# Designs tried in a protein design run: peptides against a protein of PDB entry 9GMZ. Part 256

Target 1, 343 residues: chain A of PDB entry 9GMZ
Amino acid sequence: TGFPLELLTRPATERLAYFENYTVAHPRLKEVYEILMRTIAEPAGASFIFVYGASGVGKTTLRLRVEQKLTELALPKLESDRARVPVVGIEAIAPESRYFNWKEYYTRALITLEEPLIDHKFDYGVRGISRDNFGKINVESKVVAPALRRALENALIHRHPDVFFVDEAQHFGKVASGYKLQDQLDCLKSLANMTGILHCLLGTYELLTFRNLSGQLSRRSVDIHFRRYCADSPEDVQAFKSVLLTFQQHLPLAETPNLVDHWEYFYERTLGCIGTLKDWLKRVLSDALDREATTITLKDLQKRALSVAQCQKMFKEIQEGERQLSETEADVQNLRSALGLGA

## One batch from the design tools (peptide; made by RFdiffusion4, then SolubleMPNN)

Design b2_p25_3_s2 (from b2_p25_3, 10 letters changed)
Fold by OpenDDE base, seed 5:
Structure b2_p25_3_s2 (fold): chain B 343 residues (1-343), chain A 25 residues (1-25)
Amino acid sequence: as target 1 above (343 residues)
Amino acid sequence: MISEEELEELLAKYDAETPQPVPLP
């Protein structure tokens, strides 16, 4: 099944939006989705879920799909409990400064949690937080981070989401000189404990530093590794080719491009990361639509590919993350062996 | 090795369980 053929008569903006909103199912995304959904349903006393993997592996796509599914599952209950929000998801912003902006984080979280469509207005008990005539939260510049935290704690308790998502959570690791990453983790731990809300942090392999910093968090956290596809695995290569086949069928162009024949070039420039692949194809599709082209060519792909230098940098970051995980798995096995639990 | 058919079934099941985001109108 390909894209709806009616799209060929639609504006370029609508054709591009179709591809942007299209999610290719693939084995690693499905596996991580099922583990994450099960963990959210039965957290077993966990306060944190860590989802880590390469940049561009598809973590944001995973988050959005889980948010959609949790919202769908909650709809029948939301008719009776109009105060409830089933899920809240934010992206942690890379600070312009050398330190994470907690004021901005709490403001964004509060704005996202308190969508205008929620009929039940909650009083946050904080002066300088108001709703406009459209129900949008307005935070005055005078409101300080501790007051915004209290407002967010009260809102999370009142709205009772099944999970609080933080995408790009490695940005919590951007601490000013003299601050410890532990202080950021203790702040998040305190927010989770005070609200009773499960937190899911999605990010790069830099999240492994958070995991390792607190032996107390390890007892109350679930780890999910979102792996890329590896060219040394025949199964992973087949899955990657099938993703290319699906993408070529869902590019809203008059002539279906043969992406599968170029799978090695796609792998070389994406490192087996499906999000990187989708972003590349989106750029190429945009260029094709701007030219009113019937298809895409290898030359069009080459024009929008990541450089070899970019891929080499990304690959080193991936290899370091994969190495750290492999060492941790070996340490677990060594611990089990030392405890007499066997291999 | 997952066969192409097993992969297609896996993908079809996933797509049925995780409906595609509707393009914003």
Scores: peptide ipSAE 0.014, ipTM 0.385, DockQ to the pose 0.053
Fold by OpenDDE base, seed 3:
Structure b2_p25_3_s2 (fold): chain B 343 residues (1-343), chain A 25 residues (1-25)
Amino acid sequence: as target 1 above (343 residues)
Amino acid sequence: MISEEELEELLAKYDAETPQPVPLP
C-alpha cells in the first residue's frame, strides 16, 4: 500500500511532513529494536547500553520507536503513578567550544524530564530553578553545574524512567585540553549509579573510544552494534532494495519513481545507511514539490546526492569502526579459547 | 532472489510491525 492518494491534492508542506514522519521498517532496525527492548526490560545489572553504528544508519529512528513503545507500555501505570516518566530522550549537543558543556546537558535533561503535563511538581531544593505558567522548567544562568546535577539526580529518582537515552553521545568525547575522557565516563557512571537509572548512549563508532576506556563500565554495559547493509551480502542487498521499494511507494508524487532500478547508485551514496537514504529522498522530494513535479528523476537525485568525497570520508570512518569491532570480537574469541571456553 | 511480490509482502509485514508515528494533532 502506498501513500494516501488524497495527499496529491494537499499542500507541499503536508506531503513533505507525511514522508518525514513515515518510517520504513527494515531488518537491522527490527533486530536492534528487539535487542534494545529486551535489554531495557531485563538489564541484568547493566547500568549502560551502548548503541553504535555509522552516521545515518537510523539510531535516532530506533530511539524514537523505543521511546514510543515504552510510553505505550507505561500508559496503564502512569494513571496510578503520575510522578513517573516512562522514558527520557535527549540529544547531546556538539559544543561550539571544544569542551562538552555539562551545565547545558543537565539543563536539557531537566527540561525534558519535567514536561508540562506532569501534574506532580517537585522542588529539587535548588535556588534558581523555577517553573513558568505552563509548568516548563526555567534555569537561571547563576545555577552551577553541580547544583543542576543534584537536581537531575533527584528528578531521575522521582520520575524513575525505564531508560535515559542520550543520542549523539560521541559528543561526550569532546574534552578540554588536560581533561581525560575517563572523567566524562566517570561522571556518567556516577549519575547512573546514584539514580539507579539505565542509560542508553547512542552514537557513531567514535563511541567505541568510550567502550575501550571504560574497563569498569564494560562489566556493567551492554553493547549493541547497529550495522549498515553490506553490498557483499545478498540478504542485505535485498533488504536495501526492499527499503527503496517502500520509499518509492510512499513518496507523495503523482507518478511513482523507480528507485529500485537505481539501487547501486543509492547504495554508493548512502553506504547502506537507511537514515542517509531517507534524508536524501526528503531533500529530493522537497525540490520536486517546490517545482510541482509529477515525479523525481535520476538528475534530481544527483543534484542532492552526497559527493563522492563525502562518501569516501564516511566510508573510511565506517571501515575503521567495523575493523575495530572485528578485532575486538577476535580478541574476545581468542581470550575465550585461551581460557578453555568453547568458541 | 526473493521476487518483487515476496519483497512487497515482507515489507508490508515489516511496515505493519513498525509503529508509525501518530501525527500530533
Scores: peptide ipSAE 0.019, ipTM 0.452, DockQ to the pose 0.052
Fold by OpenDDE base, seed 1:
Structure b2_p25_3_s2 (fold): chain B 343 residues (1-343), chain A 25 residues (1-25)
Amino acid sequence: as target 1 above (343 residues)
Amino acid sequence: MISEEELEELLAKYDAETPQPVPLP
């Protein structure tokens, strides 16, 4: 099934928006989605879920799909419990300073949790937090981080989401010392324990550093590896070609471009990351629509491709993350063997 | 090699099983 042909008569903005909103289903996304949904439904005493994988693998797409599904499943219950929020999702922002801005984090979490469509009457128990006439939360400059934390704890307890998502969670790790990283992890652990809310941290392989630092979190965490497609796997290559074929059919252009014949070039410049592929095709589509082009060419692709140097840097970061995971798996196997537990 | 037709059928199955983002009203 391709794009709706009526889009060819629509403005470039609508054609681009169609492609932006289109999500290709692919095996790795489906697998991780099913594991994540099951874990949220049956956390088995877990307080944290870690979802890690390469930058541009599709973690944000996964989050948004899970948020949507949890919202849909909650709709019948929300009619009776108007205080409940089914899910809350935020993106952690890279600090401009050496320190993670907890005040900004708590403020964004409160703003997202208390959207205008939700009960306007929640008392945060903190002076200097108010709502404007549009239902937007205003936090006065005098409100300190500990007070915002207490407001968020109270809001999370009252709204009781099934999960709290934090995307780009590797930004918690951008601290000058391992001690500060532990303090941040203990802060998140305390928030999860005080509220009883399951936290899902999505991020790059830098999240593996969090897993290794807290022997106590390892007992209450579930790990989900969102893998890229690997060129050494025939099944992964076939899945990647399948994604290219789907994108080819869903580019709202008069002439369907042949992307599949160039699969090796697409793989070279995306490293098997579907989010990177979609973002690349989006940029190329935007350029084609601006030129009123009937199709996209290899030259159009080359103009918007990541440089070889960028790909080499990203590939080194991926290889280091994949190596750390493989070492952890080998260490578990070695530990089992040393304990006399057969392989 | 999976045929282009088999690939299209597989993709159609994946797309049908993956909830599309409901446009926010």
Scores: peptide ipSAE 0.018, ipTM 0.458, DockQ to the pose 0.051
Fold by OpenDDE base, seed 2:
Structure b2_p25_3_s2 (fold): chain B 343 residues (1-343), chain A 25 residues (1-25)
Amino acid sequence: as target 1 above (343 residues)
Amino acid sequence: MISEEELEELLAKYDAETPQPVPLP
């Protein structure tokens, strides 16, 4: 099934919006989605979930789909419990200073918790937090980070989300010495423990450095590796080709482009990352629609492709992350062997 | 946004068309 043919008579903005809103299912997304949903439903005493993978692998898409599903599953209960928020998702901001801005983090988290026009006014017990006439939270500049933390703890307890998502969570690690990074992790751990709310940190492979600093988190964390498709795996190549086939069917153009025949070029310039692929095709589709083109060409693709130098840099970052994970797997095998457990 | 049902149908179609992911150990 392709795009609705009626889109060909619709404005370019609607055609582009269709493609932007279209999510291709793919094996790695499904796998990680199922693991994540199961882990959220049954945390088994975990306080943290780490979802790590390459930039552009589709982590934000995963988050949004899980947020949607958790919201849908909670709808029957939300009618009876008007205070409840099923899920909270924020993006961690890269700090402008040498220190992670906890005040900004807590403020954004509080705002996000109250973005649903929940008529249920909760008093955070903190002076300088107010709601406007539209129910939006306003935090006065005088409110200090420890007070905002208490407000967030109270809000999370009261709203009781099934999970708290933090996207781009590698930003916790960018500015701190190893000691300060541990302090940040201990702050997050304390927040999770005080609220009883499961935290899911999504990020790049830089998140592994953050995760590995706390041997205590290993006991209370679940790791989910969102892998890219690898060209050395026939199964992964087939999955990547199937994604290309689906995308070509869902490009709202008069003539269906043959993307599959160019799979190697798509792989070269995306490194097997489906988010990167979608973003590339979106740019190319936008250009095609602006020209009122009937299809997209290899030249159109080349105009919007990442450079070889960009791909080489991204690939080096991926290889380093994959190496660190492989070393961890080898360490587990070595530990098992040393314990007299068969490999 | 595609509905959940549409996403599940897409995922089910992909299961039929694509090799099942190797379970994480």
Scores: peptide ipSAE 0.014, ipTM 0.391, DockQ to the pose 0.074; fails the geometry check

Design b2_p25_3_s3 (from b2_p25_3, 10 letters changed)
Fold by OpenDDE base, seed 2:
Structure b2_p25_3_s3 (fold): chain B 343 residues (1-343), chain A 25 residues (1-25)
Amino acid sequence: as target 1 above (343 residues)
Amino acid sequence: MISEEELKKLLEQYDAETPQPVPLP
């Protein structure tokens, strides 16, 4: 079934919001969702989950969906345990300076943990952290990063989320000259160990460089590769076309556009990344709604497409990440062969 | 921490509540 036909009589804002909120459970998203949910349920002594994949593959969609479901599941328990937060999700911010801003990170994490609806005032044991009359956390400028860390540790222990999500986690790798990326990872590892909270770091393939710096994390981490769809795989091409077919049926326009016939062009300009595809279609839909257009044309698509140069850059970054993973697989095979385990 | 039963329920709900891609004809 397509979009509700009643949307055609609704304001452009409602039509756009419908498409924005529409999520397709495409095969790769479903696979990663299942693995992630299983790992959160049964971490088996893991302290970290690494979810890596291309920019625009759908990592944020995955995170938000997991956060929603963990929250829904916890609702009955939250009525009895008013201190508990089922899940915490933050986005790591790219530092304006050469250094990752741990103070900002801890502050954002504390603010996210302490939603205004949490009536229970937790004493962070840190001077300069207060709540306003609306329950919003205020952190004074004088509060230093080590104090904020202690506050976050205490808050995470008290709120006991099933998982702490950090999106755009490759930004932890942006360290100034002279600092070791390993020190950042050791800091995160220490936070996870001190709190007993499972941390899930979502990021681009740049996260692999960060992940590989600590051989000790390999024993306490689960790695989840969120793959794009590959044009060299017939199954992946069919899945990508199926997503296009689904999106064309869920664009709230009077005339259904034929997206599937242009699948190669969509693939060329998205590299098989469904998030990139959805964002592109959202921009094109917005333009069409602003013009009160009955459908989307190829010209409308071309107007909002990523440039070939942007796609080439993104593809190079993807290929480097996929190469690093392939080398790891080869290393496993070499290790097995060296151990006398058949290939 | 979620139980195995809660996990099973979540996975079943995901399939019911999240639109699957339309099969190609």
Scores: peptide ipSAE 0.175, ipTM 0.806, DockQ to the pose 0.818
Fold by OpenDDE base, seed 5:
Parts: sequence; C-alpha cells; structure tokens
Structure b2_p25_3_s3 (fold): chain B 343 residues (1-343), chain A 25 residues (1-25)
Amino acid sequence: as target 1 above (343 residues)
Amino acid sequence: MISEEELKKLLEQYDAETPQPVPLP
C-alpha cells in the first residue's frame, strides 16, 4: 500500500512531514538496530558502543528510532519512577574553533537530560545552573566546564538512562592532533566510568581513529559497522531498488513517479546510502509541492542531486573507511590462524 | 537495563511498526 490518499488534499507541510517521518526497515538498518538493541540490553561490561558508517547511511534515523522505542517502553515505569530518563541523545556539533567545546557539550547534554517535564527538581549543586518556570535548564555564562561536568555526572546518575547517544561523534576527532583526541576519549571514558552509563558514539569512519587510539577502549567497546549498499553485490542492488520502489509509493503526489527505472542514477548520487537518498527525495518533494506538481521528473531530481565532485569526495572517504575495516578483518583472521583457531 | 522480555517486545514492535521494503516484481 502507498501513502494515505487523503494527504493529496492536505497542506504541503503535512505532506512533506509524512515523507520525513516515513522510515523503511531496509536490511542494513534492521540488522544494525537489532545488534544495537541487544547490546543496550546486555552490554556485558562494555562502556562504549561505536556505530560507524558512511555519511548519510542512516545513523541518525537509527538513533532516533532507538530513542523513540526505549522511551515508549519506559513510559509505564516512568509513572512510578519520575526521576528516570530511559535514553538521552545529543548531536556533537562541529566546533567553530579547532577545539571541541566541552562547555557546550555538557550544557547540551544537561539540557537534553532535563527537558522531560520531570516534576522532581534535582539540585545539581552548581551555582549558575537554574530551572526556569517551565523547568528548562538555564546555564549562566560564568559556569565553567568542570562544574558542568559534575552537574552532568550527577544528573546521569540520578536519571539512570540505559544509553547515552552522541551523534556525529567524528566531530570529537576534528582536533588537529591525535593527542587531543586521546584527551577527549579519556574524558568520555571517565564520564562513562563515573556514571556507569553506557555511551553510544555514532559517526563516520573517522570514529575508527578513536577505536585504534586506546587498547583499553577495545576491551570495553562494541563495534557496529553500518554498511552502505554496494553495486558489486546483486543482493545489495536488489535491496537498494526495493527501497526506491518503497519511496516511490510513499511520495504523496497525485502521480507515482518511476524512481526504479533510474536506480543507477540514484546509486551514483547516493553511493548506496539510504539517508542520502531520503534527504534527496525530501528536497525534490518539497520543490514539487511548492509548484503544486502532480509528479517528480528526472529534471526535478537533477536539480537537487549532489554534484559529481561531492559524490567523488564522499566515495573516497567511504573507500578509505571500508579499506581500514577490511584490513582489520584480515588481521583478525591472521591472528586466529596464528593461534591455531580455524579460519 | 532493559529486560529480555522488554527487548523481545521492542524487536517485535520494530518488525510490526517499521515498513519493510516492497518486494521487487
């Protein structure tokens, strides 16, 4: 079944919102979701989960889906334990400066953790952190990063989330030296250890640098590779075409566009990344709705496509990440062979 | 931590509520 036909009589904003909120359980998303949920349920002494994959593969969609489901599951228990927050998720922002802003990170984490209408006023013991009349946290400019960290540690202990998500976590790595990256990782390790809260870092293949920097992290981390669809795999091509067919049926337009016939062009401009595909179709849908168009044409697609230069850059970053992972897999096989464990 | 029963429920809900890709003809 396609989109609800009643949407054709609704405002453009509602039609666009329908498509934005529409999620397809494509094979790679389902696989990663199951692994992530199992790991959250049974971390087995892990303090970190690393979810890495191409930009636009769908990591944010994965995070938001997990946050939604953990929240929904916790609702009956939250009636009795009004202090608990089941999950917290933040996005790491690229620093305007060459250095990660810890003060901003702690402030955002604290705000996000306290946004639920939690009747229980927790005193963070930090001067310059207050709640407004709506319960929203206000952090005065005078509050220093170490004080915000202590406030966040206390809040995480009090709220006991099952997981702390950090999306776009590769932005921790944009510090010009590997040394500063280690300091950031040590700060995150310390936060996880002091609070006992499982941290999930989602990001690009630049997160592999984090994994490799600390042999101690490797013992307390779970790695999840969110793969793109590859054109050299017939099964991956079939899955990608099936996603195109699904989106084709769920674009709230009077005439169903034929996206599947253009699958090679969609693959060329998305590199097999479903998030990139969805964002592209969202932009094209928005343009079509603004024109009151009955369908989407190839010209409409071309207008909102990533440039060849953008795709080439993204593809190079993907190839480097996939190469590093393949080498690591080969090293594991070689180690197993050397240990007398069968391949 | 979520229980095994809660995990099972979440996975069942995911399969029920998240649309699968349409099979190719």
Scores: peptide ipSAE 0.291, ipTM 0.847, DockQ to the pose 0.828
Fold by OpenDDE base, seed 3:
Structure b2_p25_3_s3 (fold): chain B 343 residues (1-343), chain A 25 residues (1-25)
Amino acid sequence: as target 1 above (343 residues)
Amino acid sequence: MISEEELKKLLEQYDAETPQPVPLP
């Protein structure tokens, strides 16, 4: 169990690409994947799925794996329905201004939805939206946000994806006032309702503030907490060590590095976030390949580690998010008790 | 519950069968 040994004879670029594309199966990823796939298959009237967790926990990896699986499951149907897109996934961008740029969001969503070489030309019914000779969507600067929204609504209805993913969705919450945040939520809710397309918002714990603003959204949303591994849990420590063991076996190096013996250092600098761990190992692997090194050393790890100050900042953000969730769980329990429902 | 081995096999099969999204150039 490890990387294909043939990679040792391949260029550094192929060796790095192997590791970049490699996904470690780990308990939290598996759990969240199974819940997410089940919820997408049977949304039970939900219009939204919220997936929240620490930065670098692996939300983007989760999204990509689900997008992959949904595409695979759709392949037999795509032969008969050439208009269908099985899944669409975008990343929300942090606005440079105090306001979320809906025009940019709708443009990116349209581009992503139509990027697949879909043989079926769709008329968006909007002047200034066209396809180039390569099938890419071109949006003229004169097209306004309401027109782009209608184009996206029509495209989503026509392409009928099983889910619309929005990564870094906490950026919808970056508005100058709480009132504007509600307007953003109502806008997304309206888009989901008008299209009948399930939306999955993936983000940091800042997404909780956005989710909590609408008691109406809560009735039509499924929440999925993508937890980090915690050092105070023996099971989580064992899972984290198992991930390190798997990564060390999948680093395409002549000599397998012993990462597991340094698990505490890896934990200290990743806070139990597997995405942060993968990104760190990727940087270190790149450096090792550039040097034609046979293995990775602790010194190589130290050169590419996050600083203690970065880790401390990230840890505070995680603790605040975990605290908010614990308080919410306590509030639910208090509500149940007050209703005469057993604990 | 899909076993860890079944999930690994599913992911490996999946990686083999699914065209990786071509990074935008």
Scores: peptide ipSAE 0.018, ipTM 0.373, DockQ to the pose 0.056; fails the geometry check
Fold by OpenDDE base, seed 4:
Structure b2_p25_3_s3 (fold): chain B 343 residues (1-343), chain A 25 residues (1-25)
Amino acid sequence: as target 1 above (343 residues)
Amino acid sequence: MISEEELKKLLEQYDAETPQPVPLP
């Protein structure tokens, strides 16, 4: 089934919003979703989940779908426990400075925890944290990072989310020295331990640096690799083509574009990353709707494609991440062999 | 802790709520 045909009579904004909100449960997304949901349900003493994969693979889509689902599951319990928040999700910002801004991180986490719909006012015990008339948290500039941390710890304990998501978590790794990276990991570990809240860090393959630096985090972490589709796998190529077929049926245009026939070009410019593909199609759809076009052409696609130089850069970053993971898998096999466990 | 049955139901709901890729002909 394609898009609702009634959308063709609707404003361009509604047509674009339909496609924006449209999510395909492609095999890799489903796999990672299942693993992530299982791990959240049964963390088995884990304090961290690391979800790593290529930029544009769909990590934010995964997060949002899990947040939605955890919220839906919690609804019956939230009626009785008005203090509970089922899930918290923030996006880490790239620091403008060589230093991660913990004050900003704690502030954003607090703002996200204290959605206006939570009637139960929590006193953070921190002067300079207030709610506005709309119930949003306002943090005064005078509030220092240690006070915000205590406020966040108390809020997380009181609200008791099943998981705390940090998207774009590779931005924690953007520090001037390995020592500062360790301190950041120790801060995150301490926050998870003090609150008892499971943390899920989503990011690029730069998150592997966190795994390698903290042998203590590795003992209490679950790793989830969100793989792209690989052109050397017939099954992955078939899955990628199936996603293209699905998207072409769900573009709210009068004439269905043939995306599948151009699958190699789509693969070349997305590296098998479905998020990159969706964002590309969204841009092209927006342009088509602005022109009142009946369909999308190859020229329209080419106009909004990532440049070859951008793709080459992204591909190098992917190859380095995939290499590091393959080495780790080989090390596990070598360890098993050395232990007399059959390969 | 979510039971295995609850998790199964969750995954079934995800499959119902999230469009699956259309099989290629």
Scores: peptide ipSAE 0.033, ipTM 0.666, DockQ to the pose 0.835

